# Peptides against a protein of PDB entry 3V4O, part 104

Target 1, 234 residues: chain A of PDB entry 3V4O
Amino acid sequence: DQPLAKDKVALLIGNMNYREHPKLKAPLVDVYELTNLLRQLDFKVVSLLDLTEYEMRNAVDEFLLLLDKGVYGLLYYAGHGYENFGNSFMVPVDAPNPYRSENCLCVQNILKLMQEKETGLNVFLLDMCRKRNDYDDTIPILDALKVTANIVFGYATCQGAEAFEIQHSGLANGIFMKFLKDRLLEDKKITVLLDEVAEDMGKCHLTKGKQALEIRSSLSEKRALTDPIQGTEY

## One batch from the design tools (peptide; made by RFdiffusion4, then SolubleMPNN)

Design b2_p18_5_s2 (from b2_p18_5, 5 letters changed)
Fold by OpenDDE base, seed 3:
Structure b2_p18_5_s2 (fold): chain B 234 residues (1-234), chain A 18 residues (1-18)
Amino acid sequence: as target 1 above (234 residues)
Amino acid sequence: SLSLQSFTPLSKEELEAL
């Protein structure tokens, strides 16, 4: 009764060198480490850094072309972001200051398009701040999502809060990836896995009360990142 | 102009496998 993926595809985006916003450091290491882990899970991984709006949109479009019925799709983003009215916006490196929704990529719009592909699993790992952008007064009018029961959101931080990276003289992980990487290879339902990551973050004295993982999911099947690909012998 | 910095672009073989 092992669930099977038709294929497994991941797009990882790490934005650090912003033109008009504070530069980040953690996305470099985070994307690199996550890439290696997902490859061990037989994901086909595209990892990109410091994308402009144009490049991000193209990357997402290409990612969507790789999705089809039963395919596991994973989108990871590390960078600046914001959340307005429950919609998550990823900020390209060339975004103006202040940025608005028209300058950014809406995750929920991507989800809608993924649903149209009839994917087997849609996982979003968003390592970004979730504070409201007061400079964006646009009220999103989104089409209703389908009831696919195959959606998992892992927010690195709770709603309205910030995501952090470890500050060292050198490069280091973000807080989210610090804990995620230790469990990502576990053969567990993805929501269970993320729940354990959340507990780890809560137990650590450095992150307790500082940053908390939020899981939002509608996943009716026991889907794991370790699920084998249909027709593939391992 | 495209100025992507990629750790892991898909190989030809990987693209064909999709």
Scores: peptide ipSAE 0.023, ipTM 0.436, DockQ to the pose 0.019
Fold by OpenDDE base, seed 5:
Structure b2_p18_5_s2 (fold): chain B 234 residues (1-234), chain A 18 residues (1-18)
Amino acid sequence: as target 1 above (234 residues)
Amino acid sequence: SLSLQSFTPLSKEELEAL
């Protein structure tokens, strides 16, 4: 039978107006469009823009409070970021230049906390660069993850690569969201959906050799963002 | 015209050079 979600909760963060880093534009439109789509999927969506470190940490804390056993949790981030040793770091708008891990939010730490909530599905959509931050030589000490087989990472770009936004006489989507939004409402296993997005992105001449979607998952069940919430029938 | 802008932030040195 079709899996059920106890609830569906999403936190969307778009950081653009950095104090010490280049400003971005795409996160504004991307967060807006993703918000509308996820609401159509009956997600409880909290969308926030231009968060300081303190605000980001608070937002994550509040997000975690909404998670519980069987709840689908989705974290979307668009902004500056980096990846060191397989750990993804989201950069707040007030981060210094250069920033270090103590200035940023580690996605894998959030995942660990989500696992403690016994969530039904953990989806991370990270629209950020994944280059190593050479100014941060610290090795994060992370708690061991549980084997929950309910984790999906959609990286807007490959490990060590850059994510891009398109500027065309105004606001436009990032490359990732440009393709994601066309398929997000499809009733498919989330990994299958993302794989199709990856194929669509791969056909884009603008990003060939520059940006490619990476899917990293451990998902043992056919779970989709379209899965109904327990107690509701559509 | 379409242009791609990287999400990669400038280093401290690059920022100071601007």
Scores: peptide ipSAE 0.049, ipTM 0.609, DockQ to the pose 0.744
Fold by OpenDDE base, seed 1:
Structure b2_p18_5_s2 (fold): chain B 234 residues (1-234), chain A 18 residues (1-18)
Amino acid sequence: as target 1 above (234 residues)
Amino acid sequence: SLSLQSFTPLSKEELEAL
């Protein structure tokens, strides 16, 4: 039987024009292309660029309000970031240099809040660096996660590694989106889809040894982004 | 279709209308 989503909602954030950090280019195109693809999958998509800390927190809060029991929630982020003690932090454009956890949004905290909504699927696609921030010595105390078996993380890069964008090109994608966009519309379990993206990235001579996709999931059901919305014809 | 942009804080109603 085909799994059903009560609804499908996505928040896409692309941060490029940082005030105190190197500017990026790829998030603009990546967010644009991902928006079009997710809309083809009948996602309700909100796409935002260059968000301050306050704007990011507000966007996440409003995104959470759209989630409910059985809803598919997808959060995509492209921008600067870091990972400390297994926690991922998204960096707003107005973050100071150096930034710390109090200046950033913790993805795991967002996940906790998504779980409270009893969502059908929680997908995080994080196109950011995962290097440790040595200027942040804070050990976050996080609330325990529920065992919901509906969580999927797609990290554009491995732990401790960097994510890259293509330079000196017109409308070029980041490395992750370059491969993701070719498969995103396929009717496959989301973890299987991402695994194929990982293989594509690994086989490419340009990315081999430079950037590798990491998938972290606890998904016990065959959920796909192509799953129809309940009450609609497929 | 929704255009890509940076927003000031949005209300729930505004977000749901997108």
Scores: peptide ipSAE 0.032, ipTM 0.433, DockQ to the pose 0.023
Fold by OpenDDE base, seed 2:
Structure b2_p18_5_s2 (fold): chain B 234 residues (1-234), chain A 18 residues (1-18)
Amino acid sequence: as target 1 above (234 residues)
Amino acid sequence: SLSLQSFTPLSKEELEAL
């Protein structure tokens, strides 16, 4: 009855050194911390920093090649981003100012491709702003998603809101990762885990009224990041 | 005593205004 993963693969992208946009600090530390945690969970982790559009697209393509039936796929992104009409866009470091959808990677397109691989679980952790980009008036035409009931979105912030990093010391952490890292190793259904992270974040006085975690899921099975890989002996 | 920095991308106009 215990859910099993055929494999567990994660792609982590942290963009901070933008050419035409404000530089960020948190993605560096956040990617490293998440990498270490996911490796403890037996994920095969590819962690990349400061990717151009070309490099991001290639990374996603390679990530998709590692996905197959029953595989757990996790995509984490920290950097600049925006959300137009329910579509999330990750901004490469070489994106122009202003950027448009053609310069960015659409998360929903990636999800569509992941569904085609018949993955066991699709987790998106998006640590980016979700404000509308008024400079992009294009409505992407996306193919309809299949009903796979294996999708979890963890948005670091609410729709139309901003994500923040802590600016106190030389090292900055994103607010989302600050709380996520404390619970990520817990053996709980991923949506339950994220809900607890949301509660922890809600207790932080710094982010009250500024940033709140949003969980969007269609997950019909009790799947956790701690689920064992099929064929692994303990 | 902690401060927050937004991940908000700034337009060219906003950057020039800084």
Scores: peptide ipSAE 0.075, ipTM 0.687, DockQ to the pose 0.828

Design b2_p18_5_s3 (from b2_p18_5, 6 letters changed)
Fold by OpenDDE base, seed 1:
Structure b2_p18_5_s3 (fold): chain B 234 residues (1-234), chain A 18 residues (1-18)
Amino acid sequence: as target 1 above (234 residues)
Amino acid sequence: SLSLQSFRPLSKEELAAL
């Protein structure tokens, strides 16, 4: 029997125009293209650009309100970020320089809240760097996660490594989205899909030795982004 | 002539150079 989603909801955040940090370009195109693809997959998509800390927190809160038992939740982030002690932090556009954890949004905290909603699938696609922030010595004390076996992390890069965008005169994707968009509509288990994206990215000469996709998952069911919504014809 | 831009935070050295 094919798995069914009660609903499918995605929050896409692309931060580019940072006030105190280098500006980015790829998130604009990446969010736009991913929005179109996810809508083809019948996701309810909220796409936002250049969010302050306050706006990001509000967006996450609103996103969580759309989640419920059996709902597929997908969070995509493109922008500056860092990883300390295994925790991923998304950097708002108004973050100070240097920024600390209290200025940023912790992905693992969002995951905890998603688990409370008893979602059917939790997908995090993080197109951000995963280097340690040396200016943040805070050790987060997080509550233990439940064993829901429905979590998928797609990191655009490896632990301790950087994520990149291609810079040229025109609009271009980040490296991660460049390859993700070619496979996103395929009817495959999400971890299998991401693994194929990883292989495609690995063949790119531009990122050889610089950026590699990392997949972290506890997904125990054959869940795909193409899974139909319960109560709909397919 | 394509180049890669990092999404990384500024290093200590880079901050000191500001």
Scores: peptide ipSAE 0.040, ipTM 0.657, DockQ to the pose 0.689; fails the geometry check
Fold by OpenDDE base, seed 4:
Structure b2_p18_5_s3 (fold): chain B 234 residues (1-234), chain A 18 residues (1-18)
Amino acid sequence: as target 1 above (234 residues)
Amino acid sequence: SLSLQSFRPLSKEELAAL
């Protein structure tokens, strides 16, 4: 009954040093910590910081090349972002001010491409704001997704809300990562794990009423990040 | 801003209360 992964691959992107937008601090530490955790889970991890649009697109392309049937794919992003009409957009460090969808990477488009790879699990952890970008009036028409029932979105914040970071003595952590890191290694269905993270975050008095984890999933199997890789000892 | 926002720097006590 234990699900198996053909392989486990993660792409972690942390954008901080924006050229035309406020600089961030948390992505540095968050990417580092998540990298270490995912490696403990036997993920092949590619961690990148401060990517331009060109570099981000290339990174995603390379990430997709590592995906195949039954492979677990995890995309983590920390940085500026926005959400328009249910579509999440990751903002590269060289994005103009204001930025538009053509300057950004659409997560749902990446999901579509991941589905074509027949992955075993698609996890998106998005540590970004989800406010509407009023400067982008583009209404994307996306093709219908395949019914793969292997999709999990972990949004650091609610729709229309902001995500926050905490800084102390030069160190900064995102609120999402602050709680995620404590449970990420648990052998639980990924949606259950994230639900527990949501509860932990909900107990934080600093973010109450400001930031809450949102989980969007279509996951028909009890898949966990701890699932062993096929062909390995377990 | 349409991006992550940083809290003000927290005191040691405030951080411990998280």
Scores: peptide ipSAE 0.034, ipTM 0.617, DockQ to the pose 0.086
Fold by OpenDDE base, seed 2:
Structure b2_p18_5_s3 (fold): chain B 234 residues (1-234), chain A 18 residues (1-18)
Amino acid sequence: as target 1 above (234 residues)
Amino acid sequence: SLSLQSFRPLSKEELAAL
């Protein structure tokens, strides 16, 4: 009883060249590496870099159009971000300093829209900081989520903590991607896969006590990124 | 050697302090 995906679609966003915030280096390489891996997993991948708010919103809209009943949807984001009261916000490159929620994209809002598509699996891989933004005093009022039991969050870091990139000789990789890429192709339930990534990350002396992977999931089925697409010969 | 850089965006005040 192998789980099947109607289709597999991924949107990868890497923001690094911020106008009003420190520039990052890792998103470029991380998006590239993840793109290659997901394509090997037969994902239809849209990879974008350095998106403005307008461009990010458009990209998400287009991504949602590709989702439908039974489709696996994966959203990866690498860049600046914050988390207020359990809501994750992705920061566009043209965000002001300081930024507020109105300048950013709320991941939970995207999740709500994905649920409306009756997707088979919703995976969020968020390589961003999760510290509170004290300059944003608004509490977002989000629509209630349905109980779909098909949601997986892979946070590069713990709640209230920072995500880091490793820089060496001008090269930089996100710590999350450094370990994720080694296991991403494994035929395992996605939550099990991420748990192993978490253990691998925990062995890194550089990030021990600074960054740890958090997995948040409501996944009642043994779904993997390796699941075949329905109608595809294998 | 390896160094870590945070993905945390800095406020204007923090940037000015650098």
Scores: peptide ipSAE 0.042, ipTM 0.649, DockQ to the pose 0.831
Fold by OpenDDE base, seed 5:
Structure b2_p18_5_s3 (fold): chain B 234 residues (1-234), chain A 18 residues (1-18)
Amino acid sequence: as target 1 above (234 residues)
Amino acid sequence: SLSLQSFRPLSKEELAAL
């Protein structure tokens, strides 16, 4: 029947005020709006802004402590980032310029740890650039992933491409969140939901040819962010 | 007017060029 979540936990990180990199604006609004939406979906949400490397690692550790068998885990990140060899790296605000993987948090490493928790669903929403960092020539040694078939990546942009925020006389959403927020509460399989977001984003003439949503998933069950939590009334 | 800002950080060299 309908899948149930043991619990639903989300960690939202928005990095804007970088010390050695251009400052961003959208993560503030994006984290705020996503927080409100996920809470409506009964997620336990921890939202943090402008985290140093140390703080980010601690936040991830605390996030992982809330995960367990059957728990839905969602990690959202908005900020600077890069992707090397298929590995996504979130850049802390105190990262040097140039930064390397040792200064950043690898999403795939977090995924590995989430798999160890036997989570029911692992969702990563990454609103960051995915360009290769040429200043980091190291190849990360990652632990092998399990075959859990419960993984969904929503990349704000295509591999090797940039993610953008819109600035229009004030704060505005990133392109990804602009469209995601309109559909996030829909009771649909998460991959279907994201696919529709991708179509909506595709109609944005401002970012055509510059940014397109990429969905990468291995999800064998019809799981949605709207799935009820076990033991709760619905 | 709308302006796009990339989430790509600038390299040290790019920053110095600003």
Scores: peptide ipSAE 0.163, ipTM 0.763, DockQ to the pose 0.809

Design b2_p18_5_s4 (from b2_p18_5, 7 letters changed)
Fold by OpenDDE base, seed 4:
Structure b2_p18_5_s4 (fold): chain B 234 residues (1-234), chain A 18 residues (1-18)
Amino acid sequence: as target 1 above (234 residues)
Amino acid sequence: SLSLQSFRPLSAEELAAL
């Protein structure tokens, strides 16, 4: 009675070299490591770095084309971002300073489009800041989402807080990915897996009181990233 | 900042404590 995925598709975006904002380092390593892990899980992975607004929108569109009924969709983002009124915004590398919602990609809008594809699982892993953008006065009015009970958000940090990276010898790894990568291959319900990652992160004295993983989910089935693809040998 | 922030470079001792 193990759940099956019709297919498994992941889009990984790491933005580092911003034109008008501080440059980052962790997304490079994090995207690389996550790519390798997800491929071991038989995900079809598209990994992209330093995307402009135009390129990000195109990447998301192409990602959506790969989604269909029963397909597992995973979106990972590492870079600048903000959260206004519960909506998460990913910042392209060519975003102006200050950036606004029209310059960015709204994750919740992507979720809506994923629901239209009748996906089997929608996973968002967002390694970005979740502070409010005071320069964005847009009040989003979104239509009600469908009740699909297949949604999982893994926020690298809690609401209103920042995400951090560790730098050593020219390499940088995000705190979220540091702990996520140790458990990602485990055959567990994705929300359970993330909860264990949260506990692991909580044991880190460097981030205690500074960064904590937040899980927001509506997942009624025991879906795991390790779930086999229907019609394949396993 | 409205974005991901980087920790300062950690010493070998600090890294080992992670």
Scores: peptide ipSAE 0.046, ipTM 0.523, DockQ to the pose 0.086
Fold by OpenDDE base, seed 5:
Structure b2_p18_5_s4 (fold): chain B 234 residues (1-234), chain A 18 residues (1-18)
Amino acid sequence: as target 1 above (234 residues)
Amino acid sequence: SLSLQSFRPLSAEELAAL
């Protein structure tokens, strides 16, 4: 049987104009392009740029209010970030230099909250570096995750590596989004779709050996972003 | 670096080759 979504909701965050860190360019275009694609897939999309810590936390809270049993949730982030002990941290534009975990949003904590909503699918697309933050020695103690078998992580780069943007005539695009957008509308299981994106990215001579897509998933059903919506809207 | 890194500006030919 064709899987059905009760609803489909996406939160897209692009941080560029950091106060105490290097400014970025790609998130602006990448968020815009992804917004248009997800709307074609009947996602309810909230797209936000240059969020402070307070604004990011509020955006996540509002996003969670739209989630419920059987809802597809997608979180996309483009900006500065780091990974410590397997936990991904998104950096707000007002983060200090250096930033620490208390200044940032932990993706795995968001996942825990999404699981409490009994969502049908949880997709995280993280376009950020995954290098360890040596200024943060905190070992996070996270609540145990449920075994929901509906989780997909698409990391723009592999563990311990950097993510890149390309710039031409003042405009920049992230390498990850450049290849993702070509396949996003395909009617395929999301992990299969991302695997094909990984192969496409691997053919790029500029990023070969520097940036590679990593897929981490526990997805026991053939769920796709193209799955139709049933029932009432949220 | 703990953040996205920008490549050097690419030429039109380099962009087309992606």
Scores: peptide ipSAE 0.068, ipTM 0.586, DockQ to the pose 0.069
Fold by OpenDDE base, seed 3:
Structure b2_p18_5_s4 (fold): chain B 234 residues (1-234), chain A 18 residues (1-18)
Amino acid sequence: as target 1 above (234 residues)
Amino acid sequence: SLSLQSFRPLSAEELAAL
């Protein structure tokens, strides 16, 4: 009946103070707000800001060590990024200009490693641009993914488009997080939850026609972020 | 409390404390 998580672990990365690229503002607040929400959902949350390539790789490695069979893994990223040939690349703050795939972290590679841990749920929330990087001619040859049917991608923007932040009074919030935070605590299948977030973005006059959420999933079970942790008493 | 770290990942010890 009620799906159970063996554990729930989240890695949140917000990159904003880039050395060779335009600085961002929203990741700071967005990571903070998401951290508080996920903790209310009993996630073990590691939140990090302004990571170099080396630091990002180490963070991912440590994150993977916390994953095991049945564990819910959530990776949130806010920062610069790009998408080439269906692969999402997160850009570290020390990335050169221009950056290439060898300077960045490939989300699909992380997913591959998560699958090896036999996780119960893999959620990726990517608040980054998804435009093609013309300076990266590399065609990644990735290993085939397993058919685990436990994968959810929430892209803050559609393919080939940009993600935006709203600035007012010196503060900034990502458009994605603006709507996500209002629904994240709902006890719903994660894909249903994200679909409602997508509708909220579409109904808002501020974001209508400007930014659209894309959901890409292969989730055969009614898994929710609210699912209780196995062995715990509530 | 252990969240919002900057410029470095948490150590294994810090992660275990979560």
Scores: peptide ipSAE 0.028, ipTM 0.453, DockQ to the pose 0.023
Fold by OpenDDE base, seed 1:
Structure b2_p18_5_s4 (fold): chain B 234 residues (1-234), chain A 18 residues (1-18)
Amino acid sequence: as target 1 above (234 residues)
Amino acid sequence: SLSLQSFRPLSAEELAAL
């Protein structure tokens, strides 16, 4: 039968105006567009821009408070980032130069906390670079994850690669969002949806050889962003 | 509805102003 979500909650973070790093443009438009789309899917969406480390941590804490058993949780991040030893780090706007893991938010740590909420689905959409940070040799100590089989990572780019944005007529869109927005409302399993987005990106001559979507999932159920919320009319 | 205490979602107008 049709899978049901107890609720659907999304936290969208777009960091652009960095103090010690290059400024970005795409997160503004991308967060805006994704907000509108997710609201059409009956997500409760919290959208924030240009967060400091303190604000990002608080936003994540508030997001976690909205999660509960069976809730669909979606975290979207657009901004600077890096990946060390398979761990993804989101960079706050007030991060120093160079930044280290202690200055950033580890996505895997957030995932651990989301699992403790017994969510029905955990989706991470990370529109950031995945290059290694050579200034940080620290290996994060992470707790073992539970086997929940409800995790989906959509990386805007491959491991060790960069994510890009396109600027046109004063507006900038991330490459990932450019293709994601065309399919996000489709009633398909989220991993299938992302796979089709990956194919769309691969067919574009502008991104071929430069940026490719990577999907990492342990999702064992046919969960879709279009799944209705339990108790609602549909 | 949302029950956030520390932060609130930005409105479309606020986003456009940035």
Scores: peptide ipSAE 0.012, ipTM 0.456, DockQ to the pose 0.025

